# Peptides against a protein of PDB entry 3J47: the designs that were tried, part 88

Target 1, 121 residues: chain A of PDB entry 3J47
Amino acid sequence: IRLTNQLKSLKGLQSKLKDVVEYLDKVINKELPINHTILGKLQDVFNLLPNLGTPDDDEIDVENHDRINISNNLQKALTVKTNDELMVIYISNLVRSIIAFDDLIENKIQNKKIQEQRVKD

## One batch from the design tools (peptide; made by RFdiffusion4, then SolubleMPNN)

Design b2_p26_1_s4 (from b2_p26_1, 12 letters changed)
Fold by OpenDDE base, seed 3:
Structure b2_p26_1_s4 (fold): chain B 121 residues (1-121), chain A 26 residues (1-26)
Amino acid sequence: as target 1 above (121 residues)
Amino acid sequence: AEKLKELKKLFEELLEQVEKEIEKLE
């Protein structure tokens, strides 16, 4: 039951992450306009990733360190059973942020389609 | 453009990790 619920939650997260990647791809390809509010919320999702204590490796390039830390922190959060409550809180906040973002994307896509239709009419 | 590509890459990496974890749980 617990594993099944975790698997369902992860599959839900997978679906939403695919939607985010698809959205970003459309923005990169200029199919959608740049929306700084949306992009700011996406950045907030990453900033809400808890810095689960990296040991003091002072010398690694800040940019690569953040990427490695995100991947390692997520993997660590997913594998460490002792932090289950923090993981649940984190995933819940991430999911809420992604849902709010998805709603915002959909609203903006709809508004753009309506505006494009009005210009054609 | 570069920052958007970087952000996309970060989400792709996160997606890959989630997919890897799903595969472990299946």
Scores: peptide ipSAE 0.333, ipTM 0.874, DockQ to the pose 0.456
Fold by OpenDDE base, seed 2:
Structure b2_p26_1_s4 (fold): chain B 121 residues (1-121), chain A 26 residues (1-26)
Amino acid sequence: as target 1 above (121 residues)
Amino acid sequence: AEKLKELKKLFEELLEQVEKEIEKLE
């Protein structure tokens, strides 16, 4: 039961992350306009990933180190079997944050696809 | 443009980790 629920949540997260990557690719390719509100929310998703577990206060260049630390901490949070409860909490918070803008992303992607089809007809 | 590419890369890395965890649970 617990593993099945985790798997279901992860598959949901996977789908949403694919939509985000597709959206960002379209923005990079100038197929969609830059929406600072969406980009801000995407950044907030990463900022909501808690800095799990580096006690080392070493003052090394905060900006690049924080992003690498967030990615590494997320990777660690996902891979560490002993932190399953924390993983569920993080995934749940991440999913809630993504749900808040997912419909907006999907609608923009769909609208662009419809426009591209109309140009081909 | 470079910031967007970096952000995309971060989401791709996260996606890869989620996929690895799915594979472990299946």
Scores: peptide ipSAE 0.341, ipTM 0.873, DockQ to the pose 0.483
Fold by OpenDDE base, seed 5:
Structure b2_p26_1_s4 (fold): chain B 121 residues (1-121), chain A 26 residues (1-26)
Amino acid sequence: as target 1 above (121 residues)
Amino acid sequence: AEKLKELKKLFEELLEQVEKEIEKLE
C-alpha cells in the first residue's frame, strides 16, 4: 500500500515535470510568449530544493554547480528507505508547488490557443 | 534565451532522476 502510493505520487510528479519541460520548450521555440511570473515560480521550485548534499546548512559552496546538488539531493531523497520526515515534507512541498504551477501553465497555453483562433477568424 | 535553456535542462535532469526511481520501484 505505501509503496504503491509512493509510486503513484512519483508518476504524478513525472507527468507534471514533462508538462514543465514541454512548456519551457514552447517558450524557447517562441511558440508561447515569455511569462516572467511562471518562470519566476519555476525558479522558486529549484530554490526550494534543500541543499541536502551539503551537511553544513551554512556554507553555500559556490563552487559546486547547483545542478549536481539538485539531482543528487532528489535521488538521495527518493532512495532513502528510512522514514525521514524531512524528506517526505520536502517531496510533498515540491509536488504541491509543481502541481500549482501546472494549472497556470495550462491556462496560459489555452488562452494563447484562443487568441490564435480569434486571429484566424 | 540561454537562461531558459539552462532552466529546461535542470527540469530535464530532475525528470530523469524521477524516471530512474520509478523504474527501480516497478
Scores: peptide ipSAE 0.328, ipTM 0.871, DockQ to the pose 0.487
Fold by OpenDDE base, seed 1:
Structure b2_p26_1_s4 (fold): chain B 121 residues (1-121), chain A 26 residues (1-26)
Amino acid sequence: as target 1 above (121 residues)
Amino acid sequence: AEKLKELKKLFEELLEQVEKEIEKLE
């Protein structure tokens, strides 16, 4: 049961990660801005990983980015830079959490293999 | 630009890991 649920979550995660990679390609190619779509995809990833603690999403209010777009070009550039840096930190923490989840999955796979071997003996 | 490329790489690596785990569980 738990492994089956993990498999379902992983398949969902796989789909979202593909979407994120494609989006990042568009951003790198200067076709799209980073903020709203990435945050939405990250939220989707978290929804697929119920065992991951919710990061304090309150620190990255997307609404603040659009409001600050009206300010002086320098202040806008600094704000965009800060938001991008915060997003990189946030995503890095997410990746670390997912890696920890992956390690947990691997441990369970190993435990399953051990149990299957015990039944064969 | 460089940070975005690094971020993309991280997601690609994560995707590869997820795909490997899916393969192990199937």
Scores: peptide ipSAE 0.334, ipTM 0.873, DockQ to the pose 0.356

Design b2_p26_3_s1 (from b2_p26_3, 10 letters changed)
Fold by OpenDDE base, seed 3:
Structure b2_p26_3_s1 (fold): chain B 121 residues (1-121), chain A 26 residues (1-26)
Amino acid sequence: as target 1 above (121 residues)
Amino acid sequence: SLIEKMKEIIEKLQKFIEEKQKELEQ
């Protein structure tokens, strides 16, 4: 049961990350403008994942003790084979962070697709 | 660009999650 829930959570996270990549591709291709809310939420995610960033992006905001603790725990879960239970907790926090703005991303992508279809008709 | 770097980070995260998923499936 626990392992199944973990796998389900990871699958959900993978799907949401795919949405993020699609959004970023549209921004890169100038199909969508950058949304400041989405950008801010992505920055929050990156701050929690300093080891996945570029060396220039790895500045941990030392001022937020709670974020530092979460970041450190997540870093440990991501870089070291750790307890499956701890992994679930830390990944779940990341999932919640992505869920907070995933609907916004999806809506932006969908709205653009609808507009493009209307122009082609 | 910043956005391209952000995309790269997300892709690295995707790869990591995929690896962890494979480990959990064993």
Scores: peptide ipSAE 0.312, ipTM 0.845, DockQ to the pose 0.366
Fold by OpenDDE base, seed 1:
Structure b2_p26_3_s1 (fold): chain B 121 residues (1-121), chain A 26 residues (1-26)
Amino acid sequence: as target 1 above (121 residues)
Amino acid sequence: SLIEKMKEIIEKLQKFIEEKQKELEQ
């Protein structure tokens, strides 16, 4: 039951991150304007993330010590492969942050698709 | 650009989550 719930949570997070990428692609391609509210929320998410810039994500980055406790805890969870429970707890904070604005992202994407379809008709 | 960098970070996070999900499914 616990494992199933964890997998479900991760799957949900994956779906929401896919929406974020799709939105950012549309912004990059100038299909949508950047929404400053969405941008601000993404910045909040990044503030919670550890440094993922290194090829070896299992390495503890010294720069993370000056970050918020949540980011540090997430980094610890990422480096300790055997502690899945801690990983899920810390990722859940990211999930909540993304959920807070995912509906807005999806709405923007959907509205654009509807407009594009109307032009083709 | 900043937006492209943000996208890259999100894609890295996606990859990480996918890997962890696979581990949990095994």
Scores: peptide ipSAE 0.331, ipTM 0.855, DockQ to the pose 0.359
Fold by OpenDDE base, seed 5:
Structure b2_p26_3_s1 (fold): chain B 121 residues (1-121), chain A 26 residues (1-26)
Amino acid sequence: as target 1 above (121 residues)
Amino acid sequence: SLIEKMKEIIEKLQKFIEEKQKELEQ
């Protein structure tokens, strides 16, 4: 039961990440304007992930002890062979952050598709 | 650009999740 739920959650996360990539591609291609709310939420995700190659990776927010602890734990989970349960716990924080704006992303993508269809009709 | 870097990070995360999913399915 627990494993099944974990797999289901991962599948859901994969779908949401696909939406994020699609959105970012549309922004890169100037098909959609940048949405600052979405960008802010993505930044929240990146702040939880270590060593992402972002300019802020080297800036340890010493003032946010909780964030540091979460990031360190996630780093350990990502880079060191650990148990799957611990991995799921730390990824859950990212999942929660992504869920918070997934609907917004989908709405933006759908609106663009509707507009494109209207032009073709 | 920043957006391109963000995309690359998300793609890395996607790959990670896919690998973990495959491991859990074994």
Scores: peptide ipSAE 0.321, ipTM 0.851, DockQ to the pose 0.363
Fold by OpenDDE base, seed 2:
Structure b2_p26_3_s1 (fold): chain B 121 residues (1-121), chain A 26 residues (1-26)
Amino acid sequence: as target 1 above (121 residues)
Amino acid sequence: SLIEKMKEIIEKLQKFIEEKQKELEQ
């Protein structure tokens, strides 16, 4: 039961991340305009993420002490492979942050697909 | 660009989650 719930949560997260990538690709390809609301929410997500060890990552100025603490906790959870419970908790927090704007992303992508199909018809 | 960097971060996160999912499924 617990494992199935964890897997379900991870699958949900994967789906949402796929949507994000698709959206970003469309923005990069100039198929969609930049949406500041979506980008702002993505920045919020990134502020919660630990440094994944990429030297090319722009330093996220985290002004919020609480966010720093959350990020540190996530980092700890990710580094301690044996603490699956803690990891799941922090991943769940990340999921909640993504859920906040996933519907917006999906709507933007879908609307664009519909428009493109209408032009082809 | 900033957007490309954001995409890269998301892709890294995707990979991480996929790895964790595989670990849990074993």
Scores: peptide ipSAE 0.307, ipTM 0.845, DockQ to the pose 0.358; fails the geometry check

Design b2_p26_3_s3 (from b2_p26_3, 15 letters changed)
Fold by OpenDDE base, seed 4:
Structure b2_p26_3_s3 (fold): chain B 121 residues (1-121), chain A 26 residues (1-26)
Amino acid sequence: as target 1 above (121 residues)
Amino acid sequence: SLISEMQEIIDKLQQKVKELEEQLKK
């Protein structure tokens, strides 16, 4: 039961991350306007993400020690190929950050699709 | 694995953000 819940949580995170990617693609393609509030929240997420060897992530605001620690912990957790307690704890903070704007992202994507369909009709 | 897939998504996110930043600088 506990492991199943952990896996479900991770899958949920994966889905939300995919939504963010889709949103960014739409912004890049000028299908959606730039929303600085969303981008700000996304920046908060990235401050919590591990540096997976992309050199551009080095601009982690060194002043945010707590976020850096969380990111490092997440990195350590991700290096372990097991669904353990540490992984759940570290990812939980990331999940909370993503949840803060995921619904807004989804709504904007859906609304845009609806508008496009209306124009085609 | 799920972890590997998540890492891939994270990498994609990072790349997309970088691309967006580059576009905004133009």
Scores: peptide ipSAE 0.080, ipTM 0.617, DockQ to the pose 0.065
Fold by OpenDDE base, seed 1:
Parts: structure tokens; sequence; C-alpha cells
Structure b2_p26_3_s3 (fold): chain B 121 residues (1-121), chain A 26 residues (1-26)
């Protein structure tokens, strides 16, 4: 039961993340205008994402120590395919942040799709 | 598979955000 609920929650997160990707693609392709409110909230999300250790990584602010620890732990959890429980624990905060703006993103995507379909008809 | 899918999505998100940031700088 617990594992199933965790899996379900993770699938929900996955779906929401895909929505974010789709939104970003539309913004990049200039199909949607930039929404600074969405981007600001997205930044909060990314502070919780694993740091891939790339040279382009933003300087880690010491003030965000807790977020950094979560990010590092999440990265470790993602690299170990058998550690599903740990992954879910550290993604929880990410889920909360994503939920906060998902409705706005989805609304914009849907509205655009409706408009595009009307033009094709 | 779920973990791999999540990692893929995270990577895509990071890449797209980076791309958007670079676009905004132009």
Amino acid sequence: as target 1 above (121 residues)
Amino acid sequence: SLISEMQEIIDKLQQKVKELEEQLKK
C-alpha cells in the first residue's frame, strides 16, 4: 500500500514535469509569451533538482544548504535504481513546488492547443 | 524504469531552462 501510494505520487510528479517541459518548449518556440511568474516558481523547483555537476552549475549559495542537501540526496537516489523509497522522500518537496504552478501551466497549454485546433479547422 | 524516466525528464527540464535562459540573453 505505501509503496503503491509512493509510486502513484511519483507518476503524478512525472506528469506535471512533462507539462512543464511542454510549456517551456512552447515558450522557446515563441508560441507562448514568457510568463515570469511561472519562471520564478520554476526556479524554486530547480533549486531542489539534482545538481548534475556541470561547469554551468550556478554557484551554490550557502544560504540554501537544506535545498542543496536535498538535491544531492535526490541525485544519489536517482543513480541507485533500487532506492525507490529514498527517491520519493526527497522528491516530495519538489512535488509541492510543482503543484503550486501546474494548474497555471496546464491552463496555458490547453488554451493554446484549443486555439491551434480552431485554426486548423 | 521509473527512476530512469524521472532522470530523463529532469535532464530535459534542465536543458530546456538553460536553452530558454540563453535565448533571453540574446
Scores: peptide ipSAE 0.079, ipTM 0.612, DockQ to the pose 0.066
Fold by OpenDDE base, seed 3:
Structure b2_p26_3_s3 (fold): chain B 121 residues (1-121), chain A 26 residues (1-26)
Amino acid sequence: as target 1 above (121 residues)
Amino acid sequence: SLISEMQEIIDKLQQKVKELEEQLKK
């Protein structure tokens, strides 16, 4: 039961992450304008994700040390499955951030569609 | 695995962000 619920939650998270990718593709393809508020929320999401050891990790200011520790702890919790409690906490926070981000994306897409319809009308 | 699939999506997301950043510098 617990494992099934975790899998369901992760599938939901996966779906939301795909939505984010689709949004970014639209921005890259100039189908949607760049929105700094949305990009700011995206940055917040990435700060909660495991740090994938990108070369840019070398410029991590001391202020991000706590975030890095959180990210590393999440990665460790996911890969080693040694700390289920921390995994649930971090995934829950990540999901909340992604939901808020997804709502902003949806609102922006809807507003654009409404404006385009008004111009055609 | 589900974890591997999620990691793949995260990698794609990061790649798209990088592409967007490169476009903004242009």
Scores: peptide ipSAE 0.068, ipTM 0.609, DockQ to the pose 0.065
Fold by OpenDDE base, seed 2:
Structure b2_p26_3_s3 (fold): chain B 121 residues (1-121), chain A 26 residues (1-26)
Amino acid sequence: as target 1 above (121 residues)
Amino acid sequence: SLISEMQEIIDKLQQKVKELEEQLKK
């Protein structure tokens, strides 16, 4: 039961991350306007991601020791390929950040699809 | 594995953010 619930939570995170990717594709393709509020929330998410040696990692606020610890824990979880339970534990704060704006992202994508369909009809 | 799939999604996310940032610089 506990492991199943943890896996369900992680799958939920996976779905939310896919929504974010889809949203960014729409913005990149100029199908949706740039929303600075959403981008700000994404920055919060990236502050929780492990340092993967990307240029964006240099913009992570290193001044917050708690964020560093969270990032290190996430990095550890990602390196343990078979430990799904550990992954869920260490990404909990990341999930909290994503939940705050995912519904807004999905709604914007859906609204755009509806508008496009109306134009085709 | 679930972790490998998550890593792939994170990598895609980072790539898309990078692309967006480059567009904003133009």
Scores: peptide ipSAE 0.076, ipTM 0.609, DockQ to the pose 0.066

Design b2_p26_3_s4 (from b2_p26_3, 18 letters changed)
Fold by OpenDDE base, seed 3:
Structure b2_p26_3_s4 (fold): chain B 121 residues (1-121), chain A 26 residues (1-26)
Amino acid sequence: as target 1 above (121 residues)
Amino acid sequence: SLIEEMQQIISKLQQLVQQLQQQLQQ
């Protein structure tokens, strides 16, 4: 039961992440305009992740490097069993942020599809 | 596994964010 509920929750998160990927693909392909509110929420996802950068990486342009490092740290936390605590922190922050804007992403995709269908009709 | 699928999605998300950032700088 507990494991099943955890798997269900993780599948829900996976679905939301796929929505984000679909949105970003559409923006990159110029099918949707850039929405700064959505992008701001995506940035919040990464900013809420603890900056676990090693003290030696001080010199490189902190903002872009921090996002890549945070993302790499999340990936590392998912692959390394010893990082279970970090994994929980990262996933929790990711879930909170995605829930806040997933409906907005879906609405933007749907509205565009409706508009495109109306032009074809 | 589900965890491997999540890792793949996260990796794809990272790639797309990077591509978008490059487009915004052009």
Scores: peptide ipSAE 0.105, ipTM 0.660, DockQ to the pose 0.040; fails the geometry check
Fold by OpenDDE base, seed 1:
Structure b2_p26_3_s4 (fold): chain B 121 residues (1-121), chain A 26 residues (1-26)
Amino acid sequence: as target 1 above (121 residues)
Amino acid sequence: SLIEEMQQIISKLQQLVQQLQQQLQQ
């Protein structure tokens, strides 16, 4: 039961993350304008995320070492089955943060798709 | 750009979540 619920939560998270990537891709490709509200919410998410090991971190000061350590701990927690409980808590918090703005992202993506379909007709 | 970096981070997170799902199904 607990594992099933965890898997369900992760599936939901994965779907929402996909929406975020799609939105950002459209913004990067100038298909959608930047939305500062969405960006602000993303920044909130990133502030909650430990640095997921981007190699360009060589120059970032001692204060980011804790974030890097947290990221390494998260990566380790994700790769090493030993800290499943902390991982679940972290993922749950991330899910909640993403849910908070997912509807906004979906609306933007859907509206664009509708407009693109109308232009093709 | 900042947005591209954000996208990379989210993509990495997607990968990690997928890996976790695979591990839990095992």
Scores: peptide ipSAE 0.326, ipTM 0.856, DockQ to the pose 0.361
Fold by OpenDDE base, seed 5:
Structure b2_p26_3_s4 (fold): chain B 121 residues (1-121), chain A 26 residues (1-26)
Amino acid sequence: as target 1 above (121 residues)
Amino acid sequence: SLIEEMQQIISKLQQLVQQLQQQLQQ
């Protein structure tokens, strides 16, 4: 039961992350305008995860032990194929940050698809 | 595997954020 619930939660997170990726692709391709609220939240996420192979690894705030530990734990969880349970725990910060704007992202993507379909009809 | 898929998504996300940051600086 616990493992099943963890897997469901992780799949839910995966779906939300895919939505974020799709959104960012559309923004980069100039299909959607930049939303600074979304960008701010994404920046907050990555500021908590400095060691995930981001180019700004040199800006690690050594004083923020909690952030460093979270980043290291997440990397460790991602490198080990059998650490499904650890992934659920260590990606929780990503979940908390992304869930707040996932509905907004989905709505924007859906509205754009509807508009594109109307133009093709 | 699920972990491999998550790795791919996170890597793509990081790349896209970096690209977007570069666009904002131009």
Scores: peptide ipSAE 0.114, ipTM 0.660, DockQ to the pose 0.065
Fold by OpenDDE base, seed 2:
Structure b2_p26_3_s4 (fold): chain B 121 residues (1-121), chain A 26 residues (1-26)
Amino acid sequence: as target 1 above (121 residues)
Amino acid sequence: SLIEEMQQIISKLQQLVQQLQQQLQQ
């Protein structure tokens, strides 16, 4: 039961992350304008993320010492394979942060698809 | 661009989540 719930949560997170990538792709391709509210929420998420080994992580200014500690804890959770429970806790926190704005992202993507379909009809 | 960097980070996170799912799914 516990593991099933954890996997369900991760599946949800994966789906939401897919939506984010799709949205950002549309913005990059100038199919959608950037939404500053969404951008701000993404920045909040990134402030919770540890250095994932991408060069661009250094540009994400962690303004708060508390955020650094959270980021370090998440990094520890992601790197220490032996502590699955800790990992799940931090991933769950990340999920909560993404859930806060995922519906907005999905709506933007869906609205664009509807408009494109109307033009093709 | 900043948006492209954000997309890369999210893509990496997707990969990590997928790996975690695979590890937990035994």
Scores: peptide ipSAE 0.326, ipTM 0.855, DockQ to the pose 0.337

Design b2_p26_7_s1 (from b2_p26_7, 14 letters changed)
Fold by OpenDDE base, seed 1:
Structure b2_p26_7_s1 (fold): chain B 121 residues (1-121), chain A 26 residues (1-26)
Amino acid sequence: as target 1 above (121 residues)
Amino acid sequence: LLNEIESLKQEIEELLKKVEELLKKL
């Protein structure tokens, strides 16, 4: 039961991250307009994530000790094959943060797909 | 702005990869 719930949460996270990548690709390709509210929420999510090994060398802002600790624990939770309760908590918080704007992303992607179909007919 | 969006995309793709690796191990 616990492992199945963890697996479901991770599959949900995986799906939502793919939707975010698809959205960002459409923004980069100028298929969708830039939405600063979505981008700001993504940045807020990443500020809670570990340094994923992107070399943004330059800004240890000492004011986020709690955010740095959450970040390091998420990195440890993703790298270690442990049935860690912290993994579930941090991933569930990340999933909830992503879901909070997912309806906005999906609505934009779907509306664009509908418009592209109507131009082919 | 566009470079920041590309940076965010790369960070998401790396997170996605880590999640996929974790899922393959469960």
Scores: peptide ipSAE 0.139, ipTM 0.751, DockQ to the pose 0.110
Fold by OpenDDE base, seed 4:
Structure b2_p26_7_s1 (fold): chain B 121 residues (1-121), chain A 26 residues (1-26)
Amino acid sequence: as target 1 above (121 residues)
Amino acid sequence: LLNEIESLKQEIEELLKKVEELLKKL
């Protein structure tokens, strides 16, 4: 149950991140006006994310400790679990932040489509 | 401003990639 809910939340985050990328592409292409409130909130989201180390940060710590195999497997498992738990907390906060913008982004896209239709009529 | 938005987009795309990699590992 908890893992399934985390997977569902992470899939939701993936979808919302794609929507944010699409929004930013429309802003870059001048298909939407720049909204400093949305951009500032996106920047705040990134400033709250820990540097999610490259997958290579997990490889650099593997080469140097062949002699503490039982306490280090527990400490690695605790560090991996702590990193995964921290990632889930940060992802959950990120999801909440992005969801709070989704309605604003969608409303901006819809309002622009309505204005473009009114200029064609 | 436009360059800052492009940089922010790249950072979001990188985060999206990391989220996709996490989803593939689960």
Scores: peptide ipSAE 0.128, ipTM 0.747, DockQ to the pose 0.113
Fold by OpenDDE base, seed 5:
Structure b2_p26_7_s1 (fold): chain B 121 residues (1-121), chain A 26 residues (1-26)
Amino acid sequence: as target 1 above (121 residues)
Amino acid sequence: LLNEIESLKQEIEELLKKVEELLKKL
């Protein structure tokens, strides 16, 4: 049950990452306009990911104020900010589950190799 | 901007590759 749910979550992440790559390809190919809000959110997600394997420190502080359209955009922006915050929490929990799962797989592979060596001796 | 988007794409593709490698080990 737990392993099947982790596998399903990992497949769901794989699908979402493919959709993000396809989106970025469309932006690169000028099929879609550059959306700084989407790009900033993707960068925030990557900055919250502990060390994907190449140290290039680029600190980007981006405070950008833009006020205008305060009643339906505030509830939609609060719902979007809450959905984005919930999405960041969801991705962070998913990534933590993936790391813990990789460690479990590696430990299982090591234990299998140790057992295969003990059967040959 | 365009170079930053390409860099971000490469990071996502690398993450995707790691996820695919994890899925193949299962």
Scores: peptide ipSAE 0.117, ipTM 0.735, DockQ to the pose 0.093
Fold by OpenDDE base, seed 3:
Structure b2_p26_7_s1 (fold): chain B 121 residues (1-121), chain A 26 residues (1-26)
Amino acid sequence: as target 1 above (121 residues)
Amino acid sequence: LLNEIESLKQEIEELLKKVEELLKKL
């Protein structure tokens, strides 16, 4: 039962992260306008994540000791390939933050597809 | 702005890859 619920939550996260990537690709390609509300909330999620791509950002902003501990624990869970259970817990917290984007992202993607169909007809 | 969005995209793609690797092991 507990494992099945974790797997379901992780599959839900995977789908949502794919939708976020698809949205960001459309913004980069200028297919969609920049939405500062989506972008700001994504930045808030990633400011809680360690930079997974830069080993050299030693800019420890000293003012949030509790956020640094959560970020360091997440970094350790993401770098240590052997602790899949801790990674699922941290990922489940990210799911809660990303859920707030689903309706806005999906509505923007769908509205664009509808407009592209109307221009072809 | 555009470079920042690209950086955020790369970070999400890396997180997605790690999630997919976990799903394959479970």
Scores: peptide ipSAE 0.134, ipTM 0.750, DockQ to the pose 0.107

